# Designs tried in a protein design run: peptides against a protein of PDB entry 3T7K. Part 50

Target 1, 248 residues: chain A of PDB entry 3T7K
Amino acid sequence: KAEKILARFNELPNYDLKAVCTGCFHDGFNEVDIEILNQLGIKIFDNIKETDKLNCIFAPKILRTEKFLKSLSFEPLKFALKPEFIIDLLKQIHSKKDKLSQININLFDYEINGINESIISKTKLPTKVFERANIRCINLVNDIPGGVDTIGSVLKAHGIEKINVLRSKKCTFEDIIPNDVSKQENGGIFKYVLIVTKASQVKKFTKLINDRDKNETILIVEWNWCVESIFHLNVDFTSKKNVLYQKK

## One batch from the design tools (peptide; made by RFdiffusion4, then SolubleMPNN)

Design b2_p13_1_s4 (from b2_p13_1, 5 letters changed)
Fold by OpenDDE base, seed 3:
Formats: structure tokens, sequence, C-alpha cells
Structure b2_p13_1_s4 (fold): chain B 248 residues (1-248), chain A 13 residues (1-13)
């Protein structure tokens, strides 16, 4: 059926998209439209798997979904597109106007606001955002909204190797892991990096660390610090935004 | 702290 629909076009574009969707197309596509998209080099996946070599995200805007945040870790992310790209494409293809010899949909017209070429270009870097920031091992409180598994998965996608989950009420100093980056030459390394949810946790962990390891560097942030770092594909250590405690 | 957006809560289309 798709072949018959596409036969009216003299030339078909190859968009070369391997995509996931977030905040759109929850019901998926019908079989004919999937086949049409496939013939145009557009493959949509339900979930993110590294083996699929995903290069595209469809979303109506910048979102804080797991899929959106992970899409910024694609190698590279080629396109971040509004769902209207697919909608307009399919509308044009299904149009009964005989005179369309070519598909005239440019994917560059459908870029998600706020995901510019500067962001896209950073996804071509050989390192991940937290790797570049010398953050390898973090401590994460167990009561984080969204859950430690989801949050941890996003953080790992962006270069954090080890996530230590802290039971905030029962945690002692011995439960806190150091950020072991001893081999990295770049300045600004924090020995202890923690993601927390409450001011009481800041007070607790700062005390625990300072009482036992008085002269060490500490970075305590909220989840929004991670999100902002991901959205910019850069860690700004000059910013105090979303930083709850910093000791250099 | 803003939580993660749930996929179900951000449907626009």
Amino acid sequence: as target 1 above (248 residues)
Amino acid sequence: MEPLDKEEDVYYY
C-alpha cells in the first residue's frame, strides 16, 4: 500500500532518521504510515537502546522526560524536531493533488525551539557532559523524585560511571563515595559530588564530610543542576544556580 | 526541585 502511495513521486528523500518520540505520538502510527516513513529513511523506535544508534528526537518542545534528556546523549544527535515534521510529511504524501512530483518538506524548518546547532554540535564531542566536567562518581539520595533508577539512567547516559545511592536517614560518612578522577589533569575537581532534595540533607552531608575529611572539595546540587547541564551540554561551575553547597 | 516529566503528562499531540 505504501509503495502505491509513494509511486506518484519521481524522487523520494532519504532523511536518515533513527528517532524516538517524547510528548507526542503516544498511540504510534498505523502500519501504512510506518512503511511510508521507513521508505523515506525515517525509523521510529519505542525505546532508547544504544544498539539502535539513534540520531533524532521528536518532541513538541524541550521536555524533562527521560527520553528527551537521554536524546542529548546521542552520538551524535543530528536532529531535534517538532512532531509537525511527520504530520506535514504524511499530509503531503496522502494528498490527492496529482501534481506533486516531489516531497517538499525540509526538516530544518521543524527544529525544536532552544535546541540549536551549538547544542547539536556538542553531541559530536568524544566525551559526555559530566565526563568533561570531571564527574565520574556521584552520590544520589534515595528519596529523589523520579526515582534513582530513572535519574541514574539519565546521568549514566551523560557520562557518570558510578551512582551511589544514599539512604539519607541512615547514611554515615562511610556510605559517601569520592569522585575518583585522580587521573584527570583538569582543575576544578570535586572530591565529593552529591545530588540531594532537601536543605536538611545539605546540612547533614556537609557536616559528615567536613567532620571526617575537613579540607576536601564538595559539590552538592539539586536535580535541576544536572538538567541545566544536560540542556546546555556544558557544566558551568561559575554559576550558583541549583548549587546548594560548594566548597573549592 | 522540579521532578522529571512523566511521558503521560507531556502529551501535546
Scores: peptide ipSAE 0.456, ipTM 0.928, DockQ to the pose 0.852
Fold by OpenDDE base, seed 5:
Structure b2_p13_1_s4 (fold): chain B 248 residues (1-248), chain A 13 residues (1-13)
Amino acid sequence: as target 1 above (248 residues)
Amino acid sequence: MEPLDKEEDVYYY
């Protein structure tokens, strides 16, 4: 069926998109439209897998979904597009009125607001955002909204190698893992990095660490610190935003 | 602390 629909066009574009959707197309696409999109070099995946070499995200705007946050870890993210791209494309293809010899849809007209070339360019870097920030091992409290698995998966996509889950009520100093990064000449390495949800956790962990490992460097942040770092694909250690405790 | 957006909660289309 798709071939018959597309036969009216002399040439078909190849958009070369391997995409996931977030905040749009929850009902998916019908079989004909999927076939049409596939013939145009647009493949939509349900889930993010590294093996699929995803290069595109469809979303109405910047979102804090797992998919959106992980899309910024694609190698590279080529396009972040509004769903209207697909909608307008399919409308043009299904249109009977115009003897359109060509599909006239430009990807660049459908960019998500706030995902600019600067962000896209950073996805071409050989390192991930937290890797560049010398954050390899983190401690994550078990009561984090969204769950440790989802949060952990996002953080791993962005270069955190090890996530230690802390049972906030029962944990001791011995449960806290150090951020095991080789001393690089340039850049503040925090020995202990923690993501927490409550001020009481800050008090607890700072006490535990300072009592047992005096004078070590500590970074305690909110999840929003990670999100902002991901959205900018840069960690700003000069910012106090979403930093709950810092000891250099 | 703002949680992750759930996929189900952010559908616009």
Scores: peptide ipSAE 0.456, ipTM 0.927, DockQ to the pose 0.859
Fold by OpenDDE base, seed 1:
Structure b2_p13_1_s4 (fold): chain B 248 residues (1-248), chain A 13 residues (1-13)
Amino acid sequence: as target 1 above (248 residues)
Amino acid sequence: MEPLDKEEDVYYY
């Protein structure tokens, strides 16, 4: 069926997209449309797997979904596109207007607002955003909304190597792991990095660390600090936004 | 505020 539909075109574009969808196409596509998309070099996957070498995300806008956040870790993310790309493409292909010798849909017309070339270019870097920031080992409170597994998975996709889950009510200093990065003599490396949800946790962890490991560097942030860092593919250590405690 | 959007709660038609 798909071949017969596409036979009316003299040439077919190859979009070379390996994509996931978030906030759109929850019902998927019918078999004919999947085959059409496949013949145009568009393959849509249900889930993110590193082995699939994903290079595209479909979303209506910037979202805080697991899929959207992880898409910014693709190597590279080539395209972040609105669902209208697929809608208009399929609409043009299914159109009975005899005069269409070519598919005329440009990917660049469907870019997600706020995901610009500057963001896309950073996904070509050989390092992940938190790796570039010298953040490899973090402490995460166990009562974080969204769950430690989902949040941990997003953070790992962005270069966090080790996530230590803290039982916020019961943890001691010995439960807190250092950010074990080779001290570059001149690098603003934080020895302790923590993601917390409550002001009481800030008070607790700052006390535990300062009482036992005096004069060490501490960074305590909320989850939004991580999200903003991901959305910009850059950690801005000059910003106090979403930073709950900082000791340099 | 939920730290993550749930996929099931985000729709575009």
Scores: peptide ipSAE 0.450, ipTM 0.922, DockQ to the pose 0.714; fails the geometry check
Fold by OpenDDE base, seed 2:
Structure b2_p13_1_s4 (fold): chain B 248 residues (1-248), chain A 13 residues (1-13)
Amino acid sequence: as target 1 above (248 residues)
Amino acid sequence: MEPLDKEEDVYYY
């Protein structure tokens, strides 16, 4: 059926998109539309798997979903597109009145607001955002909204190698892992990096660390610090936003 | 602290 629909076009674009959707197309696509999209080089996946070599995200805007956050770790993210791209594409293809001999839809016209070329270009870097920031091992409190597995998965996608989950009520100093990174001469390396949810945890962890390892560097942040770092694909250590405690 | 958006809670289309 799709072939017959597409036969009216002399030339078909190959968009070369391997995409996931977030905040749109919850009901998926019908079989014909999936086949049409496939013929145009658009393959939509239900979930993110590294093996699929995803290069595109469809979303109406910047979202804080797992899929959206992970899409910024694609290698590269070629396109972050509004769902209107698919809508307009399918509309044009299904249009019997359209005298167009070719599909005239430009991907660049459907860019998600706030995901610009500067962001896209950073996804071509050989390193991940937290890797570039010399953050390899982090401590994560077990009561984090969204759950440690989801949060941890996002952080790992962005270059965190090891996530240590802290049981906030029972943890001791020995439960806190250091951020084991090689000393680079030019960059603030924090020995202890922690993501926490409340001020009582800041007090607890700062005390535990300072009592046992007094001279070490500490970074305690909220989840929003990670999110902002992901959205910008850059860690700004000069910003105090979402930083709860910092000792250099 | 803004949590993760749940996929199920993000409906725009």
Scores: peptide ipSAE 0.456, ipTM 0.927, DockQ to the pose 0.764

Design b2_p13_2_s1 (from b2_p13_2, 6 letters changed)
Fold by OpenDDE base, seed 1:
Structure b2_p13_2_s1 (fold): chain B 248 residues (1-248), chain A 13 residues (1-13)
Amino acid sequence: as target 1 above (248 residues)
Amino acid sequence: MIEFDENKFVPDS
């Protein structure tokens, strides 16, 4: 059926998109439209798998969803597009009135606001954002909104190797893991990195660490610190935004 | 008290 619909075009573009969707297309696509998209080199996946070599995300705007945050870890993210790209594309293809010899839709007209070439270019780097920041091992409180699995999955996609989940009410100093990165002489490497949700946790963890491992470097942040770092694909250690405690 | 906006992160359902 798709072939018959597409037969009216003399040339078909190959968009070469391997995409996930977030905040759009909740009802999915019908079989014919999926076939049409596939013939145009657009493949939409339900989930993110490394083996699929995803290069695109569809979203109405910048979102704080797992898929959106992980899309910024694609190698590379080629396109971050509004769903209107698909809508307009399918509309043009299904139009009986237009004697269109070709599909005239440009991907660049559908870019998500705030995902610019500077961000896209950083997805071509050989390293991940937290890897570049010398953050390898983190401590994550178990009561984090979104859950430790989802948050942990996002962080791992961005270069965190080890996530230690802390039971905030029961944890001791021995439960806190160091960020196992070799101290470079001049590098602002934090020995302890923690993501917390409450001020009481800051007080607890700072006390535990300072009482047992005096004079070590500590970074305690909110989840928003990670999100901002992901959205910029850069960790700004000069910013105090979303930093709850810092000891250099 | 830092109010954590629980709605700031939405997992993909």
Scores: peptide ipSAE 0.022, ipTM 0.596, DockQ to the pose 0.247
Fold by OpenDDE base, seed 2:
Structure b2_p13_2_s1 (fold): chain B 248 residues (1-248), chain A 13 residues (1-13)
Amino acid sequence: as target 1 above (248 residues)
Amino acid sequence: MIEFDENKFVPDS
């Protein structure tokens, strides 16, 4: 069926998109439209797998979903597109207007607002955002919204190697892991990095660390600190936004 | 100013 529909075009573009969707296309696509998209070099996947070499995200806007956050870790993310790209493409293809010898849709007209070329260019870097920030090992409280598995998966996609889950009510100093990063000459490495949800945890962890490991560097942040770092593909250590405690 | 979705983290369903 798809071949017959596409036969009216003299030349078909190859968009070379391997994409996931978030915040759109909840009902999926019919079989004919999937076949059409495949013929145009557009493959949509249900889930993110590293083996699929995904290069595109479809979303109506910047979202705080697992898929959206992980899409910024693609190598590279080539396109972050609004779903209207697919909608307009399929509309043009299904149109019975005889005069369309060519598909005339430019990907660049459908960019997600706020995902600019500066962000896209950073996805071509050989390192991940937290790797560049010298954050290898973090402590994560077990009561984090979204769950430790989802949050942990996003953080790992962005270069955090080890996630230690802290049982906030029962944890001791011995349960807190250091951020074991080789001292690079020019960057302040925090020995202890923690993601917490409430002020009582800040008080607890700062006391535990300062009582047992005096004069060490500590960074305690909210999840939003990680999200902002991901959205910018850069960690701004000069910003106090979403930082609950910092000891340099 | 990049307007980020200020929504809470939403796990993909």
Scores: peptide ipSAE 0.025, ipTM 0.600, DockQ to the pose 0.348
Fold by OpenDDE base, seed 3:
Structure b2_p13_2_s1 (fold): chain B 248 residues (1-248), chain A 13 residues (1-13)
Amino acid sequence: as target 1 above (248 residues)
Amino acid sequence: MIEFDENKFVPDS
């Protein structure tokens, strides 16, 4: 069926997209449209798997979803596109009126606002954002919105190797793990990195650490600090935004 | 009060 629809075109583009969708196409696609997209080199996956070598995301805007945040860890993310790309493409293909010899849709016309070439270029770097920031081991409170598994999965996609989940009410100093990174002379390496949800947790963890490991470096942040770092594919240690406590 | 900006992390359901 798809072949008959596409037979009217003399030449078909190959977009070479391996994509996931977030905040759009909740109902999926019909079998014919999936086959059409496949013939155009567009494959849409339900879930993110490293083996699929995903290079594209469809979303209406920048979102704080697991898929969107993880898409910025693709190697590389080639395109971040609005769903209108697929909509307009399928409309053009299904249109009986246009004796179109060619499909004339430019991917660049459908870029998600705020995902610029600077961000795309950083996805080509050999390192992940938190790896570049010397953050390999973190402590995460168990009451984090979104759940420790989802948050942890996003953080791991961006170069955090070890996530220690803290039971905020019951944890002791011995439950807090250090960020085991070799002292690079010029980098602000924090021995203790924590993601927390409440000011009371800041007071608790700062006390526990300072009482037992005096003069060590501490970074306590909100989840938004991680999100902003991901959206920029850069950790800005000069910014106090979303930093709850910092001891250098 | 940290105004939790309503931009809640929305897990893809």
Scores: peptide ipSAE 0.022, ipTM 0.598, DockQ to the pose 0.243
Fold by OpenDDE base, seed 5:
Structure b2_p13_2_s1 (fold): chain B 248 residues (1-248), chain A 13 residues (1-13)
Amino acid sequence: as target 1 above (248 residues)
Amino acid sequence: MIEFDENKFVPDS
């Protein structure tokens, strides 16, 4: 069926998109439209897998969803597009009135606001954002909204190698893992990095660490610190925003 | 749980 619909066009574009959707297309696509999109080099996946070499995300705007946050870890993210790209494309293809010999839809007209070339360019870097920041091992409290699995998956996509889940009520100093990174000459390494949800956890963990390892560097942040770092694909250690405790 | 609100726009501050 798709072939018959597309036969009216003299030339078909190859968009070369391997995409996921978030905040749009909840009902998915019908089989014919999937086939049409496939013929145009657009493949939409339900979930993110590294093996699929995803390069695109569809979303109405910047979102804090797992898919959106992980899309910024694609290697590279080529396009972050509004769903209107697909809508307009399919509309043009299904149009019986338009004697269009060619599909005239430009990807660049459908960019998500706030995802600029600077962000896209950083996805071409050989390293991930937290890797560049010398953050490889983190401690994550078990009561984090979104769940440790989802949050952990996002963090891993962005270069966190090890996620230690802390039972906030029962944890001791021995449960806290160090951030074992090789000392680079020019970068301060935080020995202990923690993501927490409340002030009582800050007090607890700072006490535990300072009582046992008094002179060590500590970074305690909120989840929003991670989100902002992901959205910028850069960790700004000069910012105190979403930093709950820092000891250099 | 960090509610991944699929509808929350985080404006660039």
Scores: peptide ipSAE 0.020, ipTM 0.614, DockQ to the pose 0.104; fails the geometry check

Design b2_p13_2_s2 (from b2_p13_2, 4 letters changed)
Fold by OpenDDE base, seed 3:
Structure b2_p13_2_s2 (fold): chain B 248 residues (1-248), chain A 13 residues (1-13)
Amino acid sequence: as target 1 above (248 residues)
Amino acid sequence: MIEYDENEFVPDE
């Protein structure tokens, strides 16, 4: 059926998209439309798997979903597109009125606002954002909204190697892991990096660390610090935004 | 908080 629909076009574009969707297309696509999209080089996946070599995200805007945050770790992310790309494309293809010899849909007209070429270019870097920031081992409180598994998965996609989950009520100093990064001369390496949710946790962890290891560097941040770092694909250590405690 | 924006973009059939 898809072949018959596409036969009216003299030339078919190959968009070469391997995509996931977030905040759109919850009902999926019918079999004919999936076949049409496949013939145009557009493959949509339900979930992110590294083996699929995903290069595209469909979303109406910048979102704080697991899929959106992980899409910024694609190697590279080629396109971040609004769902209207697919909608307009399928409308044009199904239109019997348009004596169109060619499909006239430009990907660049459907870019998600705020995902610019500067962001896309950073996804071509050989390193991940937290790797570049010398953050490989973090401590994460167990009561974090969204759950430690989801947040941990996002952080790992962006270069965190080890996530230590802290039981906020029962943790001791011995439960806190150091960020074991070789001393690079350039940039503040923090020995202890923690993601917390409450001011009481800041007080607790700062006390535990300072009482036992007074001379060490500490970074305590909110989840929003990680999100902002991901959205910019850069860690700005000069910013105090979403930083709850910092000791250099 | 991870905002799950459940905004259903339903393609107009």
Scores: peptide ipSAE 0.020, ipTM 0.548, DockQ to the pose 0.074
Fold by OpenDDE base, seed 1:
Structure b2_p13_2_s2 (fold): chain B 248 residues (1-248), chain A 13 residues (1-13)
Amino acid sequence: as target 1 above (248 residues)
Amino acid sequence: MIEYDENEFVPDE
């Protein structure tokens, strides 16, 4: 059926998109439209898998969803597009009125606001954002909104290798893992990096660490610190935003 | 400043 619909076009574009969707297309696509999209080189996946070599995300705007955050870890992210791209494309294809010999839809007209070339270019870097920031091992409190698995998955996608989940009520100093990064002479590496949800946790963990390891560097942040770092694909250690405690 | 959805982290439905 898709072939018959597409036969009216002399040339079909190959968009070469391997995409996930977030905040759009909740009802999915019908079989014919999926087939049409596939013929145009647009493959939509339900989940992110590294093996799929995803290069695109569809979303109405910048979102704080797992898929959106992980899309910024694609290698590279080629396009971040509004769902209107697909909508307009399918409308044009299904239109019987248009004597159009060609599909005239430019991907660049559908870019998500705020995902610019600067962000896209950073996805071509050989390293991930937290890797560049010398954050390899983190401590994550177990009561984090969104859950430790989801948050952990996002962080791992962005270069964190080890996530230690802290049971906030029962945690001792021995439960806190160091960020096992060799001190480079010129860069402030934090020995202890923690993501917490409450001020009481800051007090607890700072006390535990300072009582047992007084001279070590500590970074305690909110989840929003990670999110902002992901959205910028850069960690700004000069910013105090979403930093709850810092000891250099 | 990148304008992002200020909503809390929402898992993908």
Scores: peptide ipSAE 0.025, ipTM 0.665, DockQ to the pose 0.314
Fold by OpenDDE base, seed 2:
Structure b2_p13_2_s2 (fold): chain B 248 residues (1-248), chain A 13 residues (1-13)
Amino acid sequence: as target 1 above (248 residues)
Amino acid sequence: MIEYDENEFVPDE
């Protein structure tokens, strides 16, 4: 069926998209449309797997979903597109009125607002955002919204190697792991990095660390600090936004 | 300024 529909076009574009969707296409695609998209070099996956070499995200806007956040870790993210790209494409293909011998849809016209070429270009870097920031090991409180597994998965996608989950009520100093990063010459490495949800946790962890390791550097942040870092593909250590405690 | 959805983290359903 898809072949008959596409036979009216003299040339078919190959978009070479391997994509996931978030915040759109909840009902999926019908079998014919999936086949059409496949013939145009558009493959949509349900989940993110490294083996699929994903290069595209479809979303109506910048979202704080797992898929969206992880898409910024693609190698590279080639396109961040609005769902209207697919909608308009399929509409043009199904249109009987258009004597168009060619599909005239430009991917660049469907870019997600706020995902600019500067962000896209950073996905071509050989390192991940937290790797560049010298954050390898973090401590994560167990009561974080979204759950430690989801949050941890996003953080790992962006270069955090080790996630230590802290039981906020019962943890001791011995439960806190250091950020084991070799000192680069330019400094700026925090020995202890923690993601917390409550002011009481800040007080607890700062006390535990300062009582046992008084002279060490500490960074305690909210989840939003990580999100902002991901959205910019850069960690700004000069910003106090979403930083709950910092000791240099 | 990147306008992003200030909504809480939403797991992908």
Scores: peptide ipSAE 0.028, ipTM 0.668, DockQ to the pose 0.318; fails the geometry check
Fold by OpenDDE base, seed 5:
Structure b2_p13_2_s2 (fold): chain B 248 residues (1-248), chain A 13 residues (1-13)
Amino acid sequence: as target 1 above (248 residues)
Amino acid sequence: MIEYDENEFVPDE
């Protein structure tokens, strides 16, 4: 069916998109449209897998979804596109009224607002954002909204290797893992990095660490600190925004 | 500063 529909075009573009969708296309696509998109070099995946070498995200805007946050870890993210790209493309293809010999849709007309070339360029870097920030091992409280698995998966996509889940009410100092990174000459390394949800957790963890090791460096942040770091593809250690406690 | 959706984190189901 798709071949017959596409036969009216003299030349078919190859968009070379391997994409996921978030905040759009909840009902998916029919089989014919999937086949059409595939013939145009557009492959839409349900889930993010590293093996698929995803390079595109479809979303109506910048979102705080797992897929959107992970899309910024693609190697590289080539395109962040509005769903209207697919909608207009399929509309043009199914239109019998337009004697169009060619598909006239430009990807660049459908860029998500706020995803600029500066962001795209950073996805071409050989390192991930938290890797560049010397954050390899983090402690995550178990009561974090979104769940430790989802949050942990996002953090891992962005270069955190080890996620230690802390049982907020029962944890001791021995449960807190150090951020095991080699001292690089030019970078402030925090020995303990923690993501917490409550001020009471800040008080607890600062006490536990300071009672056992008074001279250690500590960074305690909320989830929004991570999100901001991901959206900028940069960790700004000069900012106090979303930092709950810092000891250098 | 990148303007992003202020919505809470939503796991993709």
Scores: peptide ipSAE 0.026, ipTM 0.668, DockQ to the pose 0.343

